# Peptides against a protein of PDB entry 3PUK: the designs that were tried, part 39

Target 1, 227 residues: chain A of PDB entry 3PUK
Amino acid sequence: ERGLKSVVWRKIKTAVFDDCRKEGEWKIMLLDEFTTKLLSSCCKMTDLLEEGITVIENIYKNREPVRQMKALYFISPTPKSVDCFLRDFGSKSEKKYKAAYIYFTDFCPDSLFNKIKASCSKSIRRCKEINISFIPQESQVYTLDVPDAFYYCYSPDPSNASRKEVVMEAMAEQIVTVCATLDENPGVRYKSKPLDNASKLAQLVEKKLEDYYKIDEKGLIKGKTQS

## One batch from the design tools (peptide; aimed at target 1 I130)

Design b2_p16_6_s4 (made by RFdiffusion4, then SolubleMPNN; from b2_p16_6, 10 letters changed)
Fold by OpenDDE base, seed 2:
Structure b2_p16_6_s4 (fold): chain B 227 residues (1-227), chain A 16 residues (1-16)
Amino acid sequence: as target 1 above (227 residues)
Amino acid sequence: MKLIDKLGDEDVIYEV
């Protein structure tokens, strides 16, 4: 039974670890808050050791340089995580690691990407987006790590309307990454009452799915799957 | 978009 956890792990293994693997090479892996939760949900430390990871570090913490080792950054495309990365490589004299492999859990905004490219391009060996921005709980259950989602979605305060939209967009993006991970383009079903939140979210998901599956690797439009 | 740059002795691949 290929549970969602196994699918996620396999995707990470293929997209991240296999992509940067070199025989006999160990790496330090840097995680942020989300990727810590993500990996904790789908693998064990022993699994990471098998993939050539010797040490896991929190990107937000102060860390001692290990200049002889390359670093694998598996992080969210957030200003906070990117800024921490940039601090590790921004100064030629103070590089914490030999080089960096960067794997973002989602689409990296051009502004952040350009900032990285401008500051430390010579230190980067890989920079990829793997599109996994959800936490697998079990075979058919996942969670979204969107801060304050509940509050903004259900707040009756009109002043939260803009924040509600941002949260809904973030959730929709995460759901699309689930579909992408499963290689499915499902129809979205929702309950519209008593609030229209589910309808709004569904519309956002459908739109983003359409955008994502507009053209497949072969230049073909991927139809809806039977899910 | 895939961008391939040569930096030093190794190729840098950006998949955006």
Scores: peptide ipSAE 0.019, ipTM 0.497, DockQ to the pose 0.024
OpenDDE base, seeds 1, 3, 4, 5: peptide ipSAE 0.017, 0.010, 0.014, 0.018; ipTM 0.480, 0.478, 0.488, 0.495; seed 3 fails the geometry check

Design b2_p16_7 (made by RFdiffusion4)
Pose (drawn by RFdiffusion4):
Structure b2_p16_7 (pose): chain A 227 residues (1-227), chain P 16 residues (1-16)
Amino acid sequence: as target 1 above (227 residues)
Amino acid sequence: SYEERAENVKEFNEEL
């Protein structure tokens, strides 16, 4: 099947689980709020065992160290989600697991990355960005994770316009991971209609997905595709 | 910006 959640599942399995899957052994997977919703969206937690995951735990709440099991961190590039990882490795009195495998749902800010590039420890065996920043609500419908996006798009023009841009970029880069997961580099068009916001956004997506496929690293897609 | 971020992650993984 080619359901939207089937496509995403095929990505997670190959880009995350298989990428650190050691045939004979199992791992503990750690999730933040987003990745929880993402995984619950495209599979049952039963399917995870077959993928090398014996236990899933919330990265937020404190956990008991299992120094003989390797950890699979499947998290978003969020300050909160990352600060929690740094609690397990490096500073201080660490560690909590035998090894660390980090998989970011989206591009990691240099600011956050530096905070973990230091307290690195030999543990962090891998750090990848897989570029999936959306929810496969239905086999043909997707939703983003841009909190309070509606308000910051139609609010007046007061003080909180600086956040509008933050929301506008968050939508743009998050939409780009939708195209990348579908292995599509589509042409961009907007409606040029009420308030003309789709124009500003269409430009951001156009610019960001040009920069994106200048880096992919999957190498499957470059230049505009038939979409 | 994406390029720098991607390169940093790539170089970090090479150092492993």

Design b2_p16_7_s1 (made by RFdiffusion4, then SolubleMPNN; from b2_p16_7, 8 letters changed)
Fold by OpenDDE base, seed 2:
Structure b2_p16_7_s1 (fold): chain B 227 residues (1-227), chain A 16 residues (1-16)
Amino acid sequence: as target 1 above (227 residues)
Amino acid sequence: MLKERAEKLREFNESI
């Protein structure tokens, strides 16, 4: 009965581990703050061992080189995580690992992608966006990872309006990743309140869902699902 | 935009 957790794990297994699997090869996996929480929510260390991960390392920490091992970077597309990756491969003589497989949890901004391409392309064997930007809690519950979301969404200060929009956009993107993970195109419903936050978020989600399913990797147009 | 991004990643992965 792992529900959403099982679905998330299955997606990670297919999109990440199966994608870079080589027979008899072990990898070091690098995680950031979000992906640590994500994996902790949906798998055990034994599961990762079965997928050919020998060691998990925190990307933010200083790490000893393991030059004979390839590294699997499962990270968020943030400047902090990307900068840590770049440090691992920035110098030909100081590469931490043999090569890198990079899997981003969300769309990587072009600026960051270009930075990676310019600096470390020769060290990269795979770069993929898997679009999982939520933490599964239970069968039907997930948590969004948007810092200060509550503060900005409900701030009466008009100076926070721009930040509120950024937060709403981030939440909408994460909700879409849930839908994509579940292979659903739901009808978005919300409760009307004095604040239009729910309505605005719903509109953003609907728009992003439409955009996502127009470009489905399988070329399948999915109609709206009941959920 | 999504298509362009997907193509960019595809091209990159084909180039490495």
Scores: peptide ipSAE 0.404, ipTM 0.885, DockQ to the pose 0.587
OpenDDE base, seeds 1, 3, 4, 5: peptide ipSAE 0.398, 0.391, 0.404, 0.404; ipTM 0.882, 0.881, 0.886, 0.884

Design b2_p16_7_s2 (made by RFdiffusion4, then SolubleMPNN; from b2_p16_7, 9 letters changed)
Fold by OpenDDE base, seed 1:
Structure b2_p16_7_s2 (fold): chain B 227 residues (1-227), chain A 16 residues (1-16)
Amino acid sequence: as target 1 above (227 residues)
Amino acid sequence: MLEKRYKLLKEFNESI
């Protein structure tokens, strides 16, 4: 069976490394908290070396300039990660790297994207969204990265109802990225008791899957997968 | 929404 880890790695290899590969060129790769976990789950440092990555750096840390090298930013589309990127290229005199390739793990909000365009366009060679917002744990198991999901989903406090909905939406979005990565449009199975959380999440996933495959990259409508 | 975003990124990548 094709392990989820291998599928995720193959997608990253194709969508990120092959996309920006230049023969004989080494890059510095910048990661955030999520992408550090993601890569650690599906590859080794030796694999990254083979893809032309010489050094991995944490985007949140202060780093010395390496102005002769290009940087590969593999980051989540968050204000924090984007702000760190912008600091690396915001000033002509303070550019940390020669140029940037940016790969987001999910859809970048228009506000953040516009901020990037306005300040750093001349330093960017590529910007892409790859839509992987989950961590593969085992061959057929993955983990979502939604902060405080357990607390809000199981909170008995009615005041948390709105936040619960936000968390459920985020979880559903990440599940859709798993399906997209696997090229699947599954029927969702769940246990509905003792709470209705699973049913609610299933409905959100089904809706988002329909929306996703209605207008996919190929403009094709994909039927339900028997999975 | 997805189509619009892909178009936006495509146009951006073509402009740089």
Scores: peptide ipSAE 0.358, ipTM 0.864, DockQ to the pose 0.500
OpenDDE base, seeds 2, 3, 4, 5: peptide ipSAE 0.023, 0.040, 0.027, 0.054; ipTM 0.609, 0.729, 0.633, 0.744; seed 4 fails the geometry check

Design b2_p16_7_s3 (made by RFdiffusion4, then SolubleMPNN; from b2_p16_7, 9 letters changed)
Fold by OpenDDE base, seed 1:
Structure b2_p16_7_s3 (fold): chain B 227 residues (1-227), chain A 16 residues (1-16)
Amino acid sequence: as target 1 above (227 residues)
Amino acid sequence: MLEKRAKLLEEFNKEI
């Protein structure tokens, strides 16, 4: 069985590195908090060097311009990460890099996308969304990056009900990216006790899986897989 | 909605 880490790495290699690779060209790679964890979980620095990455930089930190090099942004579609990107290319006179390749780990909201288009379109050579919103831990184990998920899922306070729903939606979306990465449409199994959280999450995942595979580029409904 | 977004992404993905 192919370990989840190797599957994730293969997807990143194909969707990101192969997509922007040019022979003899080195790039600076910009990462955020999530993508730092993601890459650390599934590859080594030597792997990134082989893909033409010379330096990894944190997008949130102040960085000196390297105007002769192109930058690969592998980032989450958050206001914070997008704002940092916009600062790198928003001024004609103060561009930090030669050009940008942008790969988002998930769907980029239209509001953020429009900001990028309006400010930095001339500097962008690629802009793609890759659906990987989870961290592979072991061959068959992954974790989700949902802030305060534990607190809201287990809060006894009814005032947190709306926030719990938002968290459950985010978790379901991330689980769907696991299924998409594995090319699977699984049946969802859960433990119903002690709270109904697992049942609610399962229903959300099933709905989102159905939506995802109905919208697939080929218009083919993928049947349920045994997993 | 997906078609509109695909067109927008294609604007950035032109082979330069």
Scores: peptide ipSAE 0.031, ipTM 0.659, DockQ to the pose 0.333
OpenDDE base, seeds 2, 3, 4, 5: peptide ipSAE 0.031, 0.042, 0.032, 0.029; ipTM 0.663, 0.670, 0.679, 0.657; seeds 3, 4 fail the geometry check

Design b2_p16_7_s4 (made by RFdiffusion4, then SolubleMPNN; from b2_p16_7, 8 letters changed)
Fold by OpenDDE base, seed 5:
Structure b2_p16_7_s4 (fold): chain B 227 residues (1-227), chain A 16 residues (1-16)
Amino acid sequence: as target 1 above (227 residues)
Amino acid sequence: KLEEQYKKLKEFNESL
């Protein structure tokens, strides 16, 4: 079996680097906090160089313009990351790069997407959602990026019920991205704990898997796998 | 939701 790290790298290579590749062209790649961790988990700098990335920059940092080079933004669809992108290409400041290829790790909310379209469309050459919102650690292990997940999921306080639901939705979405990355539609299994969290999460994952594989990026419908 | 997102992105990319 292929390790999860290699699968993730292959997905990124196909969905991002191959998608925007031009022979002989080097790009600057902009990363946020999540995508920095993601790439660090599944590749080396030498791998990125091979894919035509000359420099990696943190999107949150102040950066000098490199106006002759195109930029590859591999970022999360968050207000913070989007705002940084908007500052790089918005009308309020001179463009930092020649053009942008944007690859979001998840679905970009309409509000953010509309802001991008309204202000930076002329600078964009490609915009894609690749749906990788997890960090591979080993062959069969990944880490979710859901803040305070443990606290809210196990909180007995009724006041946290709404937040618990939000956290579970986020976790379920990230689990689905793992399945999508692995090209699997597994039967969801869980072990019950004192709380019904595992059951609720399983139901959310199953529902989201059904929705995802009903119409995927290639229009393929997949049945349950042995995973 | 997924279908709508794909449509949105497709239309956007076609406009670029």
Scores: peptide ipSAE 0.278, ipTM 0.844, DockQ to the pose 0.574
OpenDDE base, seeds 1, 2, 3, 4: peptide ipSAE 0.021, 0.024, 0.027, 0.022; ipTM 0.534, 0.539, 0.572, 0.546; seed 3 fails the geometry check

Design b2_p16_8 (made by RFdiffusion4)
Pose (drawn by RFdiffusion4):
Structure b2_p16_8 (pose): chain A 227 residues (1-227), chain P 16 residues (1-16)
Amino acid sequence: as target 1 above (227 residues)
Amino acid sequence: SPEAYERPEVKELEKE
């Protein structure tokens, strides 16, 4: 099947689970708020065992150290989600697991990355960015994770216009992961209609996905595709 | 072939 959640599942399995899957052994997976919704969206937690995951736990709440099991961190590049990882490895009196495998849902800010590039420890065996920043609500419908996006797009023009841009970029980069997961590099068009916001956004997506496929590293897609 | 993006800096750290 080619359901939107089937496509995403095929990505997570190959880009995350298989990428650190050691045939004979199992791992503990850790999730933040987003990745929880993402995984619950495209599979049952039963399917995870077959993928080398014996236990899934919330990265937020404190956990008991299992120093003989390797950890699979499947999280977003969020300050909260990352600060929690640094609690397990490095500073201080650490560690909590035998090894660390980090998979970011989206591009990791240099600011956050540096905070883990230091307290690295030999543990962090891998740190990849898989670029999936959306929810496969239905086999043909997707939703983003841009909190309070509607308000910050149609609010007046007061103080909180600086956040509008933050929301506008968050939508743009997040939309780009939708195209990348579909292995599409589509042409961009907007409606040029009410308030003309689709124009500003269409430009951000166009610019960002040009920069994106200048790096992909999957090498599957470059230049505009038939979409 | 790769299924995700990995920073060159991380690749260098893996080699150490």

Design b2_p16_8_s1 (made by RFdiffusion4, then SolubleMPNN; from b2_p16_8, 8 letters changed)
Fold by OpenDDE base, seed 4:
Structure b2_p16_8_s1 (fold): chain B 227 residues (1-227), chain A 16 residues (1-16)
Amino acid sequence: as target 1 above (227 residues)
Amino acid sequence: MKTSYTRKEVEEFEKE
């Protein structure tokens, strides 16, 4: 099956698990709110076992140290998740695990990156950004993890304009990750609506797609594809 | 938030 779920799983397998795989080694995997949903949507625990994950832990929760095992952090690049990671490795006395592999689901802001680097770089074996910031729901359907998106996008209250923009930005970012995952650079089309949300979102997506492909790993600008 | 997305490996943390 070539459904979106399988595509997402293959991406995660390649970008995360294959990247840090060591024969005979088991890891503890740390997930945050988003990645919990993400993995739940596209794999089973048995799949994770096959990838060398012995247990899954919630990064937000207090956890007992397992200092003999390395940890795989598959997390979103948010202050909350990063802070939790830092508590795990911020000091020798606080080290929960032997070492860390970090895979961010999106671009990690420099501020957060630098904070990590300054605090616990010695504990990190790998740090990589991957572009998966959406939840596959069906074979060709995904959902965006943008809190209050509906409320702000469709709010007629002008006081919500600023927040609406932030929400649309986040939505556009996640749409770009979908396109990246599907290896698409679509021509964005939309129909104007009363609040013109589609137009604004389309513009943001177009801009972000351009930026993405400009800085693609191969440095290639992919032509427009049929969406 | 920056508009650039990558699958970049951060070499600063490459230890192996």
Scores: peptide ipSAE 0.024, ipTM 0.543, DockQ to the pose 0.151
OpenDDE base, seeds 1, 2, 3, 5: peptide ipSAE 0.020, 0.023, 0.022, 0.022; ipTM 0.576, 0.614, 0.548, 0.555

Design b2_p16_8_s2 (made by RFdiffusion4, then SolubleMPNN; from b2_p16_8, 10 letters changed)
Fold by OpenDDE base, seed 2:
Order: C-alpha cells, then structure tokens, then sequence
Structure b2_p16_8_s2 (fold): chain B 227 residues (1-227), chain A 16 residues (1-16)
C-alpha cells in the first residue's frame, strides 16, 4: 500500500485518464515541472502506458509536431505552462497535435482561461480542473510546491509581508487539495511558536475547507471528519 | 465536494 500515493494516483486516473480515454487511442502527454514531480511520485511509466500514454513530453521544451495524435496536457494553471500550450495551438499552421485535452492541477484563473478561449478553443476537446496541488511522499506525508515559501514565511524583512501572504494563500490552497483528495475535512492543528506562521496558515486552511465543503455532491454539508 | 469540474465554456465552443 502506497498510502497517499495510491490515493493520488487513483484520483489522477479517474479524473484525467479515464475522463479522456478512448479505446485504442494513444495520446502524447505534456507535463510541466510540477506535474512531472507529481506523476513521478505516484506512478511508473508502465502505469502511464496502461492509461494510453505513449510518450511524455516536457511542455517547456521545443517539440516536434505529431499532428495525427491528440495531446493530453496535465499542467499547472500558470502563465508559463499556458503560454507553452498556446504556442502548440496558437494557429492552424502551428498546431503540434491533433487536439488537446487539458487538465489543470488547480483552478485556472479567468485571465488565463480567457486567453486560452480566445486563442485556441476549437483545438480543445476537454478542459478540466482537478484539485491536486501537492506531491505525496509517504502514507500521510505530502510536500507543497510553493516557490520561495521558506524564504518568505520566515523572512524577518517587513517588506516581504505581502509576499508572505501570497505564499500562505498558495500553501493553504494546496493543503485543501490534499483534503479534497482524501475526502477529508480535518481539524487543523499547529504549533504556534516561535512564529505565528502556522497559526495564520491554519486559519487560511480552515476557511478554505469551510468554503470547499459547504455543499457536497449530494447537496449536504460535510462535517469535520478527522483531527 | 468540488474536487474537479469541466469548463462549460470550452464545451460550448466545440458545439460551434
């Protein structure tokens, strides 16, 4: 049992691969930095082959067109990844693949989404947002992918306060994705000393969990599940 | 639970 890794893989399998699977069809999968780490943490190449992925490509790299194949973009909703996608489908003559299935690891901001719609909506067969913004390590251990989080959270420089808030928001969102993946609404516990960072983060997580679990799929309020 | 969703706007564009 791979614990959290298994749960993450199962979620990716159902939310991404099963969602776009067609019998006998192979796809090229495009990954960014985060999703490369994510998949590496929870699956093997053989698993991806079983899901109909023939080739994995780095979205940031220049790639040769394979115009007869559809592409599965499993990427973060970042300007960098979106821009790379747009370069692949920005014009009819520049299309690298037959069509695209896009699966974002988190909510795609409207600005980025609108940019996609304006540029290459006809090339997109599916655009789905899934809620996995963490990397599983052990059965109950995960890591967050928030650049410079350590620096800003523990910076003594007051000028970094605004950035610290942004980082904490990002961290909180990623923690909520763990809870969503596990179908958990936990009580949040933290150590408050020596800094109040943990307390602030906990409050953000609690707020976001509350928002997330207001109404479940059955229209019911999901209560706290664990501590 | 809001663990994933599909952008309906994209689906609408495919119908055009």
Amino acid sequence: as target 1 above (227 residues)
Amino acid sequence: MKNSYTRKEVEEFQKL
Scores: peptide ipSAE 0.026, ipTM 0.565, DockQ to the pose 0.432
OpenDDE base, seeds 1, 3, 4, 5: peptide ipSAE 0.027, 0.019, 0.021, 0.021; ipTM 0.574, 0.551, 0.574, 0.571; seed 1 fails the geometry check

Design b2_p16_8_s3 (made by RFdiffusion4, then SolubleMPNN; from b2_p16_8, 8 letters changed)
Fold by OpenDDE base, seed 3:
Structure b2_p16_8_s3 (fold): chain B 227 residues (1-227), chain A 16 residues (1-16)
Amino acid sequence: as target 1 above (227 residues)
Amino acid sequence: MAMSYTREEVKEFEKL
């Protein structure tokens, strides 16, 4: 009986650690707020040591250069995290590490991707998107990391309508990453509330699931699974 | 040698 936490850990191990693993090599790992929570939810420090991580650093904090070591960036594809990465490698004189391996938790927008390529391409040995944007809590329980989601979804202020849509899209995307991680294409169920938020979110999730499986890595269309 | 990847190349690596 393998819970969601173990599935997430196995996914990270395969997609991140096994991908950049070199025998006898230690790396510094850089995390942002989301990936700190993610790893804390599904592994221990001893697990990371076994994967060749010597130290974990917060990407948002000022850090001392360790120019002889390679860095593993496991971060969300946000302007804030990307800007911190760029500061680490933006100039030859300011390089904090020997080289970088970058693993994004979700799709990196073209604007951010192009910015990275333009400034730091010579320092990057690997760049991947691994599609894990949720926090596992229990075997079948997860949480989303969408800032101010509650506020915008339930705000009575009409001026927040556009922000509500952005939040709903972000939530839907993260739910799809759960389904992808579990290899499920579920029928979406929801509880109706006075507001149509649940219905709207369900529709967004269903649409994104359809799109995801139409263009999946194997080119396979999966039927709906029971969930 | 450091390698840079296009978006398409990144996606291909995800398939492995």
Scores: peptide ipSAE 0.034, ipTM 0.626, DockQ to the pose 0.102
OpenDDE base, seeds 1, 2, 4, 5: peptide ipSAE 0.031, 0.027, 0.029, 0.024; ipTM 0.599, 0.601, 0.592, 0.521

Design b2_p16_8_s4 (made by RFdiffusion4, then SolubleMPNN; from b2_p16_8, 10 letters changed)
Fold by OpenDDE base, seed 3:
Structure b2_p16_8_s4 (fold): chain B 227 residues (1-227), chain A 16 residues (1-16)
Amino acid sequence: as target 1 above (227 residues)
Amino acid sequence: MANSYTRKEVEEFQKL
């Protein structure tokens, strides 16, 4: 029985490492906060070495240039991570690496994509979205990385209603990435509480699952699976 | 937040 961690690692290996692999080539890998947690949950440093990664660097930190080496950016599509990437390639004088391969953990908004395209397109050899936005804990357990989710979902303050909706959308999106990774289209089940948060989240997940399978690259519409 | 769920590779950078 292969646990969720193994499935996630295989997905990353196929979608990221195999995709940019060149024989005899070593790369520097840049991670953000989320992808650091993600990789730490499903692989060891030895695994990354086997995939041609010589060193891992934090994208948020100041780093010394290694201009002769290519960089693999495995990052979330956030303004913070993208801004850090742009600092590495935004000018000829600021170029830290030979070239960049970018792999986003989720859909990159057009605003961020256009910003990248306008400033450093010549330095980018590949840009791909791989849709892994969750942290595997055990064989069937995962956690979501949504800041302040508990606070906004359970806040009695009406002024937080808009923020609650944003959080719910983010949670739903991450749950859908789990389903996609497991190749499942589940019937969503939830436990009712005094608040309708679970019901709302379930509806969002169901809607996003339907949208995902309709727009799947293979054009496949999957029936509901038992989960 | 992502506006859509997609696994597509962005090839536009390779054409530039």
Scores: peptide ipSAE 0.027, ipTM 0.554, DockQ to the pose 0.154
OpenDDE base, seeds 1, 2, 4, 5: peptide ipSAE 0.020, 0.026, 0.024, 0.023; ipTM 0.557, 0.562, 0.576, 0.579; seed 2 fails the geometry check

## One batch from the design tools (peptide; aimed at target 1 F107 C108 Y212 E217)

Design b2_p17_3 (made by RFdiffusion4; failed a check: the pose's geometry)
Pose (drawn by RFdiffusion4):
Structure b2_p17_3 (pose): chain A 227 residues (1-227), chain P 17 residues (1-17)
Amino acid sequence: as target 1 above (227 residues)
Amino acid sequence: EAEEELEEVEKKNEEFF
């Protein structure tokens, strides 16, 4: 099947689980708010065992150290989600697990990355960015994770316009992970209609996905595709 | 190997942002 959640599942399995899967052994997977919703969206937690995950736990709440099991961090590049990782490895009196495998849902800001590039420890065996920043609500419908996006798009023009851009970029980069997961590099068009916001956004997506496929690393897609 | 992977991720972030 080619359901939207099937496509995403095929990406998570190959880009995350298989990428650190050691046939004979199992791991503990850690999730933040987003990745929980993402995984609950495209599979049952039963399917995870077959993928090398014996236990899933919330990265937010404190956990008991299992220094003989390797950890699979499947999280977003969020300050909170990352600060929690740094609690397990490095500063201080650490560690909590035998090894760390970090998979970011999206591009990791240099600011956050540096905070973990230092307290690195030999533990962090891997740090990848898989670029999936959306929820496969239905086999043909997707939703983003841009909190309070509607308000910051149609609010007046007061002080909180600086956040509008923050929301506008968050939508753009997040939409780009939708195209990348579908292995599509589509042409961009907007409606040129009420308030003309789709124009500003269409430009951000166009610019960002040009920069994106200048780096992919999957090498499957470059230049505009038939979409 | 892990240090090479971290350098690659850093380069990608610099080029992207």

Design b2_p17_3_s1 (made by RFdiffusion4, then SolubleMPNN; from b2_p17_3, 8 letters changed; failed a check: the pose's geometry)
Amino acid sequence: SSEEELERLEKKIKEYE

Design b2_p17_3_s2 (made by RFdiffusion4, then SolubleMPNN; from b2_p17_3, 11 letters changed; failed a check: the pose's geometry)
Amino acid sequence: DAEKELEKLYEKIKKYE

Design b2_p17_3_s3 (made by RFdiffusion4, then SolubleMPNN; from b2_p17_3, 11 letters changed; failed a check: the pose's geometry)
Amino acid sequence: DSEEELKKLEEKIKKYY

Design b2_p17_3_s4 (made by RFdiffusion4, then SolubleMPNN; from b2_p17_3, 10 letters changed; failed a check: the pose's geometry)
Amino acid sequence: DAEEELKKLEEKIKKYY

Design b2_p17_4 (made by RFdiffusion4)
Pose (drawn by RFdiffusion4):
Formats: sequence, structure tokens, C-alpha cells
Structure b2_p17_4 (pose): chain A 227 residues (1-227), chain P 17 residues (1-17)
Amino acid sequence: as target 1 above (227 residues)
Amino acid sequence: SLEERHENVLEFNEERE
């Protein structure tokens, strides 16, 4: 099937689980709020065992160290989600697991990345960005994770306009992960209608996905596709 | 930038190999 959640599942399995899957052994997966909703969206937790995951745990709440099991961190590039990882490895009195495999749902900010590039420890065996920043609500419907996006798009023009841009970029880069997961590099068009916000956004997506496929690394897509 | 971010991850992973 080609359901939207089937496509995403085929990405997670190949880009995450298979990428660190050692045939004979199992791992503990750690999730933040987003990745929980993402995985619950496109599979049952039963399917995870077949993918090398014996135990899934919340990266937020404190956990008991299992220094003989390797950890699979499947998290967003969020300060909270990352600060929690640094609690397990490096500073201080660490560690919690035998090895660390980090998979970011989206591009990791240099700011956050530096905070883990230091307290790195030989543990962090891998750090990838897979670029999946959306929820496959239905086989044909997707939703983003841009908190309070509606308000910061139609609010007046007061002090909180600086956040509007933050929301506008968050939508743009998050929409781009939708195209990248679908292996599409579509042309961009907006409606040029009420308030003309789709124009500002259409430009951000156009610019960001040009910079994106200048890097992909999957090498499957470059230049505009038939979409 | 996006390129710099992605490149930093690649260099980091090369160091880990």
C-alpha cells in the first residue's frame, strides 16, 4: 500500500531501525513527545520488536541505567529533548547506556549540536537527521507540529510579530520534510488571496527546499520533480 | 545554514568511525 503512514513507516524502518540494526541483538528506544505521536501514528508498538526494539521509554522522565544495552534516541532537535540526552552521556557522573544512536526528526541547530558535540563520549556511535517533521494522520492527510501556529498568523500586528516569522519558518522547514519523505521536489505556487500569507510562505518553502536538495545525501532526488 | 548543519553532522560521524 502507498498510504501516507505506509510511506513514513518505510522511511523510519530503513533510515532508523535498519541503520543501527544488529541482527543478533536488541536495543532500547527513547522518544520525546513528537516521535511518540509519530510512531504511534504509523505502527503498533508490537511491530517494534521485529525491528530490534525490545523496550521503548520516554526520554523526558528519568530512567534506570542499563549499561549493557545500546540506546536508540529517536528525538526531535528540541532543547528539552536534547538536554535529556546529555543527562545520560557526559556531564555528569555518567553514563546510562552502552552506546548512543541519535536520530533527529529534523535538522539539528548548531547551537544544540555543539552542546552534544562536546560531551560526546565514545558512546555516540551515530548521529543522523532523517527529516520527518510531520504526522501521517491519514493515508492522505498530514499535520505539522507548529504550536500556536494559527494565532501567530492572524493576530494583530503587536509585539508578537517576531514570533510570526518563527512560526512561518517552522512551517516552511516542516513542510519541506513532507516533500523530502515523499521524494518529491515540487514546484511552488501560492493562492495570492486573503492577506497574502501563502506568498511569504511559498517563498520560504521554495528557498528552503532548494537548499535542502543541495545536501540531501540520500541522492534520490535533485531538481524539480513531476509534482 | 542547512548546509553547515548537515556538514557538521557528517564530520561528526566520520570522527566516530

